# Designs tried in a protein design run: peptides against a protein of PDB entry 3J47. Part 1

No score or structure here was measured in a lab: all are predicted.

Target 1, 121 residues: chain A of PDB entry 3J47
Amino acid sequence: IRLTNQLKSLKGLQSKLKDVVEYLDKVINKELPINHTILGKLQDVFNLLPNLGTPDDDEIDVENHDRINISNNLQKALTVKTNDELMVIYISNLVRSIIAFDDLIENKIQNKKIQEQRVKD
Positions, changes and structure headers below are counted from each chain's first letter, unless a header gives other numbers.
Peptide ipSAE is a variant of ipSAE made for these designs: the mean of its two directions, with the distance scale d0 fixed at 1.0 Angstrom where the peptide's residues are scored. Compare it only between designs on the same protein; published cut-offs may not carry over.
The geometry check fails a fold that doesn't show the stated peptide or that is severely misdrawn somewhere.

## One batch from the design tools (peptide; made by RFdiffusion4, then SolubleMPNN; aimed at target 1 L7 L17; its pose is not in this set)

Design b1_p12_5_s1
Fold by OpenDDE base, seed 2:
Structure b1_p12_5_s1 (fold): chain B 121 residues (1-121), chain A 12 residues (1-12)
Amino acid sequence: as target 1 above (121 residues)
Amino acid sequence: LEKIEELIKKLE
């Protein structure tokens, strides 16, 4: 249930992002009038996005070098955090699988003992 | 792990 809901939410976000791109293309092609309210909201979204792009190596003014380092440090920190979270989930799944396997072995041993008793009676 | 190996050996 939780994973299916996350996948549904991500697909819904992807559809909305596609609709935004298609709207921007129509505005660029002059098929639609510029809506300043929509553009203001898109600017707010872009300002809230962490700069996750490597700035193309062609815009290195000295003021961008500190911003590039901060961006790369943020991207690295997010990647490390995501890797650590995935590792904890993996270990937790492995431990659950080991416990379920131990319980299966114990159940088979008990079933073997019960069958051996039934053959002796 | 060692306990699981002991349980496998008791199943055989």
Scores: peptide ipSAE 0.024, ipTM 0.574, DockQ to the pose 0.013
OpenDDE base, seeds 1, 3, 4, 5: peptide ipSAE 0.022, 0.020, 0.021, 0.021; ipTM 0.553, 0.422, 0.544, 0.538

Design b1_p12_5_s3
Fold by OpenDDE base, seed 1:
Structure b1_p12_5_s3 (fold): chain B 121 residues (1-121), chain A 12 residues (1-12)
Amino acid sequence: as target 1 above (121 residues)
Amino acid sequence: LEEIEKKIEELL
């Protein structure tokens, strides 16, 4: 019973991880728009990974210490990579918002000049 | 840094 429930939970986690990978592949392929709320939650999951991979202090075989250090370095590298990718997306959206605001100002100035000409005629 | 600049240029 306990082992069957753990296997069912692990299969459920594997399915959810597959759905996340399929979503990320669709975002990379530009088939879906970037959802900042989903990416933020994915970043939170990566930030929690270092706390999910600590074996309880009762089985430190010397071979597990090197694997734990490699896992921690990989998790840190994934967190840094994801943070840098989110920063690039944030900066790009900020720049696009500034350009769109500049275009709005220029359109407003042009419309004002056209109205001032129509009031003088 | 250089890969970040290229990704910004591809998004603009």
Scores: peptide ipSAE 0.086, ipTM 0.736, DockQ to the pose 0.024
OpenDDE base, seeds 2, 3, 4, 5: peptide ipSAE 0.052, 0.026, 0.043, 0.045; ipTM 0.685, 0.565, 0.688, 0.667; seed 2 fails the geometry check

## One batch from the design tools (peptide; made by RFdiffusion4, then SolubleMPNN; aimed at target 1 L3; its pose is not in this set)

Design b2_p15_6_s3
Fold by OpenDDE base, seed 1:
Structure b2_p15_6_s3 (fold): chain B 121 residues (1-121), chain A 15 residues (1-15)
Amino acid sequence: as target 1 above (121 residues)
Amino acid sequence: TLKDILLLELLEELL
């Protein structure tokens, strides 16, 4: 029973991974528009993946070295892209905060001028 | 303000 449920869960994960590959292929081929929400969630999944490019030191076949380099390059590319997107979001939030503080300062200056006028009359 | 317009234009170019 437990082993059959694990095998069913693994087959379900494999099916979902195939659907993700098929979606990415359609996006690469420009058959579908890029969905930033799907892409962001995929990036989060890939950033949470343990480094698939550290084989335990006991099976360096020459065919695995090229796959390790490809997986490491993909992980680096996804991490860089996520950092760039987070930097844009961070700058955007800073700009919004600066605008909101500027409006707050201007409102305080105006309120102070109104109070100083009411004390002179 | 003119500053808010320029900061919004910069925000639209970044997003």
Scores: peptide ipSAE 0.053, ipTM 0.772, DockQ to the pose 0.038
OpenDDE base, seeds 2, 3, 4, 5: peptide ipSAE 0.071, 0.059, 0.051, 0.042; ipTM 0.781, 0.759, 0.754, 0.737; seeds 2, 3 fail the geometry check

## One batch from the design tools (peptide; made by RFdiffusion4, then SolubleMPNN; aimed at target 1 L24; its pose is not in this set)

Design b2_p18_5_s4
Fold by OpenDDE base, seed 2:
Structure b2_p18_5_s4 (fold): chain B 121 residues (1-121), chain A 18 residues (1-18)
Amino acid sequence: as target 1 above (121 residues)
Amino acid sequence: SAKEALKKLAKELLELLK
């Protein structure tokens, strides 16, 4: 019973991982827009994976070294890409806020000038 | 103007997000 439930859960996880791969392929092929929330969650998943690439694990057989390097390179690449995308979003929102603030200041200056002219007339 | 430069930058950043 317990082993069967574990196997069923593992098969369910495998299916979900396949769905994630298919989603990522669609995003890469520009069939779907990038969802930053999904990318953030994927990054969280990768961050929860054991760091296979800490050089201090003296017991990692030489044969696993290539797989470990690939996993680390993938994690680094995902982190860099996500950071760059989030940076662009942040800067874009910051610029929009600055423009909105500038427009507010200019509108207040113009309104003040209009009121001063009406008082002189 | 500084405002025009910021609008241009904002437009470029928005295009990078598409």
Scores: peptide ipSAE 0.030, ipTM 0.656, DockQ to the pose 0.013
OpenDDE base, seeds 1, 3, 4, 5: peptide ipSAE 0.029, 0.026, 0.029, 0.027; ipTM 0.642, 0.631, 0.638, 0.635

## One batch from the design tools (peptide; made by RFdiffusion4; aimed at target 1 L3 Q6 L10; failed a check: too like the target's own chain)

Design b2_p19_8
Pose (drawn by RFdiffusion4):
Parts: structure tokens; sequence; C-alpha cells
Structure b2_p19_8 (pose): chain A 91 residues (1-28, 36-48, 72-121), chain P 19 residues (1-19)
């Protein structure tokens, strides 16, 4: 789902660029200003990425902890299944 | 895999149009 959404966003840019190119050919405004703002707003993320890297590490650690908890419950489920099997054999 | 390939394709087209 996230991917489909990202694609939709990029699709708008691709179509928007085509329109802009055609517009410029015909010319040979508010949208242009808006685009410029967006441009000014990856490169900048480069410095900001430094911080993001730290936060990514934290969210990785959290995911690991969750995985351990899930493994614990999984072990209990497996033990219960074994006990059920033993009871059936006895029967 | 198909959605990732579409993302790469769109990025490539956007780069060409910007150039």
Amino acid sequence: IRLTNQLKSLKGLQSKLKDVVEYLDKVIHTILGKLQDVFNLNNLQKALTVKTNDELMVIYISNLVRSIIAFDDLIENKIQNKKIQEQRVKD
Amino acid sequence: IRLTNQLKSLKGLNSKLKD
C-alpha cells in the first residue's frame, strides 16, 4: 500500500513535468513558484539524514525487541501443541 | 518487485524530463 501511494505521488510529478515542458514550448505562473518552493524544500536530507540514522537505529532496536516477544509466545504455543499431541496418543 | 520497478521507472522519467 505504501508503495502504491508513493507511485501515485511520483506519477503526479512526471505528468506535471510533461505539462511544464509543453507549457514552456507554447510560451516560446503560480505553479512555477510553487514548484520552486518545493525544490528548495534528498540533498538537504543529507545533513538531516545524520539525525535520521540515529532514530532509525532506535526503531530497529524496538523491532528486535518485538521479535523476541513474538518468539516467546511462539514457544509457548509449540509446547501446548506438543501437550495436546501427547494427550491424543494416550487416548 | 513490480511496484519497485515502477518506482525506478518513474524516477528515471522524472530525471530525463528535468534534464

## One batch from the design tools (peptide; made by RFdiffusion4, then SolubleMPNN; aimed at target 1 L7 L13 L17; its pose is not in this set)

Design b2_p22_3_s1
Fold by OpenDDE base, seed 4:
Structure b2_p22_3_s1 (fold): chain B 121 residues (1-121), chain A 22 residues (1-22)
Amino acid sequence: as target 1 above (121 residues)
Amino acid sequence: IIEELRKLAEELEKKIEELEKK
């Protein structure tokens, strides 16, 4: 039940990220003005992420490697234009939070598989 | 910037599809 709700939330976040990318393409093409309401909705999604991922107190060795690579690709992306930079910072923190959540889910799945193997032996 | 965000959205879509197959 908790895992299925987490996967549904992750799909909702991916759909929102795709909508944001499509919006940014339209803003770059000068088809749409920058709308602060989209940034507000992105912040609302961020505020919902921590509430879905309260760690039960098992030491989450989050493989910081994917988070670092995304942060570095982001820093290279951020160098191109000051008005897109704030939106890109928010999207990248979203992506970082989504990946941290995926790593938490995979760690819980792996720990469950290891426990199920130990109970069969 | 946008191309990197598009790539990240595509990587997330693949990870979600892999999680649906498990």
Scores: peptide ipSAE 0.032, ipTM 0.585, DockQ to the pose 0.515
OpenDDE base, seeds 1, 2, 3, 5: peptide ipSAE 0.027, 0.021, 0.023, 0.020; ipTM 0.558, 0.554, 0.565, 0.560

Design b2_p22_6_s4
Fold by OpenDDE base, seed 2:
Structure b2_p22_6_s4 (fold): chain B 121 residues (1-121), chain A 22 residues (1-22)
Amino acid sequence: as target 1 above (121 residues)
Amino acid sequence: DIIEQLKKLAEELEKKIEELEK
């Protein structure tokens, strides 16, 4: 039950991120006007996100001693765990920010699709 | 530039959420 509700919430977030990507694509393609309020808030949220990159910055020089590797692996594991825990908090804030603009984004995308259909008739 | 970076970050976050669902 709890895990199923968490997965349902994540799927809801994934759908809303897809709507944000679609919105940003339409802005890049000049199909929609730039909304500095939306872009500023998206930027503020993404600046709070932990590093989304895989920890495949293999710039931990593999060249010193098994005990240092265990300590570095533990520190890396703790950093990954902390990043994952922080990510859940920041995702929750992202969801709140996206929901506050969701109606505005979706309505703009839909209104544009309707206008493009009316120009073809 | 900034809009493209925001798009990339949104796509990276979407991918990371998909990884958490597996």
Scores: peptide ipSAE 0.051, ipTM 0.657, DockQ to the pose 0.247
OpenDDE base, seeds 1, 3, 4, 5: peptide ipSAE 0.044, 0.020, 0.047, 0.020; ipTM 0.662, 0.469, 0.661, 0.538

## One batch from the design tools (peptide; aimed at target 1 L7)

Design b2_p24_1_s1 (made by RFdiffusion4, then SolubleMPNN; failed a check: near_copy:native; its pose is not in this set)
Amino acid sequence: TLEELLKQVEEQVEKLEKEIEKLL

Design b2_p24_1_s4 (made by RFdiffusion4, then SolubleMPNN; failed a check: near_copy:native; its pose is not in this set)
Amino acid sequence: SLEELLKQVEEEVEKLEKKLEELR

Design b2_p24_3_s2 (made by RFdiffusion4, then SolubleMPNN; failed a check: near_copy:native; its pose is not in this set)
Amino acid sequence: SLTNQVEELEKKIEELKKLEELLK

Design b2_p24_3_s3 (made by RFdiffusion4, then SolubleMPNN; its pose is not in this set)
Fold by OpenDDE base, seed 5:
Structure b2_p24_3_s3 (fold): chain B 121 residues (1-121), chain A 24 residues (1-24)
Amino acid sequence: as target 1 above (121 residues)
Amino acid sequence: SLENQVKELEKKIEELRLKELLEE
């Protein structure tokens, strides 16, 4: 019973990982638009994965070194992508702030003109 | 670069804030 439940849970995880791969393939092939919310959640999942490459276990078979390098390259690529996404959000907020300040300045100029006209009448 | 674009936008925000302050 316990072993069967663990196997069922592992098969469930494998199915979910397959669904993620299929989603990423569709995004890479431009069949689906990039969803930053999904990508952010995937990044969170990868950040929660233990670094499968902590060098502190003296039993690193040379065959595991390639898997460690792949994991580190994936984490690095995800970090770069996260930084780029954060920069896009930051730029979007800057542009919104610029527009809001421009509108505020124009409103102040108009209010001054209206006040100057009311003093001349 | 993206960094240079950010710096230019930050500069533009500061110019607008200064303009707003001079109009008060």
Scores: peptide ipSAE 0.032, ipTM 0.658, DockQ to the pose 0.021
OpenDDE base, seeds 1, 2, 3, 4: peptide ipSAE 0.026, 0.031, 0.026, 0.023; ipTM 0.592, 0.417, 0.577, 0.476

Design b2_p24_5_s4 (made by RFdiffusion4, then SolubleMPNN; failed a check: too like the target's own chain; its pose is not in this set)
Amino acid sequence: RLTNLLKSLKDILKKLKDVLEKIK

Design b2_p24_6_s1 (made by RFdiffusion4, then SolubleMPNN; its pose is not in this set)
Fold by OpenDDE base, seed 1:
Structure b2_p24_6_s1 (fold): chain B 121 residues (1-121), chain A 24 residues (1-24)
Amino acid sequence: as target 1 above (121 residues)
Amino acid sequence: LEKLRELFKKLLEEVEKKLKELEE
């Protein structure tokens, strides 16, 4: 049950990260206008992400204390896993809010273009 | 912009890797 919920949350994050990459591609290709508010929020997401991809944090503590560290490492690993899960949920909600804000802006731009066309006819 | 795209691609790849590790 917990693992299935974690997998579902992570699949949700994966989909949303893909949507963000696609959004950034559309902005780079000039298909969408540059939204500095969205880009700022996307940068804030990265500043909140723990460094997902330093393999170098697994090499600082070979040597000291063979029985109190296994319980603390399991509790630290469970706490890190829970923090990572909470961060995944937080980021997924943030990305969802950014996409919904982008859709609102695009709808506003389209509505403005439709109004400008109706004033020319 | 391109640097931000690259950071999101790396994040996506790491999430995909973790997803695969949890499905095994």
Scores: peptide ipSAE 0.099, ipTM 0.686, DockQ to the pose 0.498
OpenDDE base, seeds 2, 3, 4, 5: peptide ipSAE 0.089, 0.098, 0.098, 0.096; ipTM 0.688, 0.684, 0.687, 0.672

Design b2_p24_6_s3 (made by RFdiffusion4, then SolubleMPNN; its pose is not in this set)
Fold by OpenDDE base, seed 5:
Structure b2_p24_6_s3 (fold): chain B 121 residues (1-121), chain A 24 residues (1-24)
Amino acid sequence: as target 1 above (121 residues)
Amino acid sequence: LKKLRELFRKLLEKVEKKVEELEK
């Protein structure tokens, strides 16, 4: 039961992370307009994530000790093979945050498709 | 943008590996 719920939450996170990557690809390819509200929220999510070893990770302002501690705990929770209760909490909070963007992303994709159809007709 | 995409892609790959480990 507990492992199945963790796996379900992690599959939900995987799906939503894929949707975020696909959205960013559409914006990069100019298939969607730049939305600063969506991008700002994705940056806020990223600032709560562990350092993923990118060459730009040396510019995390040292003044947010609480965000660094949450990020390190999330990294530890993702790397641990054990049934870590912290993993469930952090993944669930991350999934809730990403779900709140899903409706905004999908609504913008749909609104653009409708507008492109109306310009072709 | 490209950097942000790469960050989310690396996170996705970590989550995928973890899903595959929990399905075995």
Scores: peptide ipSAE 0.135, ipTM 0.749, DockQ to the pose 0.514
OpenDDE base, seeds 1, 2, 3, 4: peptide ipSAE 0.129, 0.103, 0.112, 0.112; ipTM 0.740, 0.703, 0.712, 0.707

Design b2_p24_7 (made by RFdiffusion4)
Pose (drawn by RFdiffusion4):
Structure b2_p24_7 (pose): chain A 91 residues (1-28, 36-48, 72-121), chain P 24 residues (1-24)
Amino acid sequence: IRLTNQLKSLKGLQSKLKDVVEYLDKVIHTILGKLQDVFNLNNLQKALTVKTNDELMVIYISNLVRSIIAFDDLIENKIQNKKIQEQRVKD
Amino acid sequence: EEEEEKEEEEEEIEELAEEILEEE
């Protein structure tokens, strides 16, 4: 789902660029200004990425903890299944 | 006609998303 959404966003840019190229050919405004703003707004993320790296580490750790909890419950389930099997054999 | 074109574009995006996922 996230991927599909990202693709839709990129699709708009691709189509928008084509339109802009055609527009320029024909010319040979508000949209242009908006585009410029967006441009000004990954390069910048480079410095900002430094911080993101730290935050990514934290969210990795949280994921690991969740995986451990899931394993624990999984072990309990496996034990219950074994007990059920033993009871069936007894029967 | 514009809605049909948009639907076709959405389908194409969904197909592309599926293809990318299959390649992974």

## One batch from the design tools (peptide; made by RFdiffusion4, then SolubleMPNN; aimed at target 1 L10 L13; failed a check: near_copy:native; its pose is not in this set)

Design b2_p26_7_s2
Amino acid sequence: LTNEIEQLKKEIEKLLDEVEKLLKKL

## One batch from the design tools (peptide; made by RFdiffusion4, then SolubleMPNN; aimed at target 1 L13; its pose is not in this set)

Design b2_p28_3_s1
Fold by OpenDDE base, seed 3:
Structure b2_p28_3_s1 (fold): chain B 121 residues (1-121), chain A 28 residues (1-28)
Amino acid sequence: as target 1 above (121 residues)
Amino acid sequence: MEEEKKKKEEEKKKKEEEELQKLLEELL
């Protein structure tokens, strides 16, 4: 029961995040104008999330200079008034990363259910 | 005819933005 409710809530979040990505892609493609009200609300949503770009300083493999730069640029986009066009790009990359993480959590929940079934047979 | 099509497209874009604003308010 608890795992099924968590999976339902997670799928609901994933659907909402996909709708956000589709909008941001339309803005990046200049099909829609930048809406500053939407952009501000997206910034507020992401400021409530744990910083997905800082692994605790103990797991930064020095070989990923590009990942450190993406993280720092995202943090800078969320904490400092940057160019709104760059902020839309960084937010889009963050939302894609959250969707990918959601898919990993869903896969972990499914694998756990399969294991719990195999122990009962 | 062309101006009425443009006005309908602008109204559709505005509705899509209003729907996304509601979606974001449900996420906060």
Scores: peptide ipSAE 0.129, ipTM 0.686, DockQ to the pose 0.073
OpenDDE base, seeds 1, 2, 4, 5: peptide ipSAE 0.122, 0.044, 0.116, 0.028; ipTM 0.686, 0.583, 0.681, 0.424

Design b2_p28_3_s3
Fold by OpenDDE base, seed 3:
Structure b2_p28_3_s3 (fold): chain B 121 residues (1-121), chain A 28 residues (1-28)
Amino acid sequence: as target 1 above (121 residues)
Amino acid sequence: DEEEKKKKEEEEKKKEEEELQKLLEELL
């Protein structure tokens, strides 16, 4: 029961995040203008999330100079008034990363249910 | 015809932005 409710809530979040990505892609493609109200609300949503770009300093392989730069640029986009066009790009990359993480959690929950069924047979 | 088409496209864009704004308020 608990795992099924968590999976349903997670799927609901994933659907909402996809709709956000589709909008941001239309803005990047200049099909829609930048809406500063939407952009501010996206910034507020992401400021409530744990910083997905800071693994504790103990696992930063020095070979990922690009990942450190992406994380620092995302943090700057979320904490400092930057160029709104760059902010849209960084938010789009963050939302894609959250969707990918959500898919991993869903897969872990499904695998756990399959194991719990196999132990009852 | 062309002005009515542009007005409909602008109204559709505005509705899409209003729907996304509601979606974001449900995440906060």
Scores: peptide ipSAE 0.133, ipTM 0.682, DockQ to the pose 0.071
OpenDDE base, seeds 1, 2, 4, 5: peptide ipSAE 0.128, 0.048, 0.033, 0.027; ipTM 0.680, 0.594, 0.543, 0.289

Design b2_p28_8_s4 (failed a check: too like the target's own chain)
Amino acid sequence: RLDNLLKSLKGLLSKFKDLLEKFDKVLK

## One batch from the design tools (peptide; made by RFdiffusion4, then SolubleMPNN; aimed at target 1 L13 V20 L24; its pose is not in this set)

Design b2_p29_2_s1 (failed a check: too like the target's own chain)
Amino acid sequence: RLTNLLKELKGVLSKLKDVVEKTNKVLKE

Design b2_p29_2_s2 (failed a check: too like the target's own chain)
Amino acid sequence: RLTNLLKSLKGVLEELKKVVEELNKVLKK

Design b2_p29_2_s4 (failed a check: too like the target's own chain)
Amino acid sequence: RLTNLLKSLKGVLDKLKDVVEKTLEVLKK

Design b2_p29_5_s1
Fold by OpenDDE base, seed 3:
Structure b2_p29_5_s1 (fold): chain B 121 residues (1-121), chain A 29 residues (1-29)
Amino acid sequence: as target 1 above (121 residues)
Amino acid sequence: DLKKKIEEILKLAEKFKKIIEEQLEKLKK
């Protein structure tokens, strides 16, 4: 039961990360307008994530010691099999942030489609 | 600046997606 729920949560997270990647690709390709509120929320999510860099990404922004500790704890929770509870808390916070982001993406995609339809009419 | 920041966020999202995929594969074994 616990492992099945963790697997389901991770699959949900993987799906939502794919939607985030697809959205960012559409913004890069100018298929969607830049939304600063969406980008700000993504920046906040990824700034709370561990340095997902390989050890060769030497941009340790030294000014956020508290963010580095939360970040290192999440990295340890994701890489070290031993802190399933901490991993579930961080994944749950990340999923909540990504869901709130997904609602903003969908609303913006729909609003753009409605505006493009109104300009064609 | 803004395009570069979006590309950086994209790289982070892709790296994180890969980590989740690797963890999912470890849980299936």
Scores: peptide ipSAE 0.129, ipTM 0.674, DockQ to the pose 0.333
OpenDDE base, seeds 1, 2, 4, 5: peptide ipSAE 0.096, 0.105, 0.109, 0.088; ipTM 0.644, 0.663, 0.665, 0.632

Design b2_p29_6_s1 (failed a check: too like the target's own chain)
Amino acid sequence: RLTNLLKQLKGLQSKFKEVLEKFDKVIKE

Design b2_p29_6_s4 (failed a check: too like the target's own chain)
Amino acid sequence: RLTNLLKQLKGLQSQFKDVLEKYDKVIKS

Design b2_p29_7_s4 (failed a check: too like the target's own chain)
Amino acid sequence: LLNQLKSLLDEISKLLKKVEELEKKLKEK

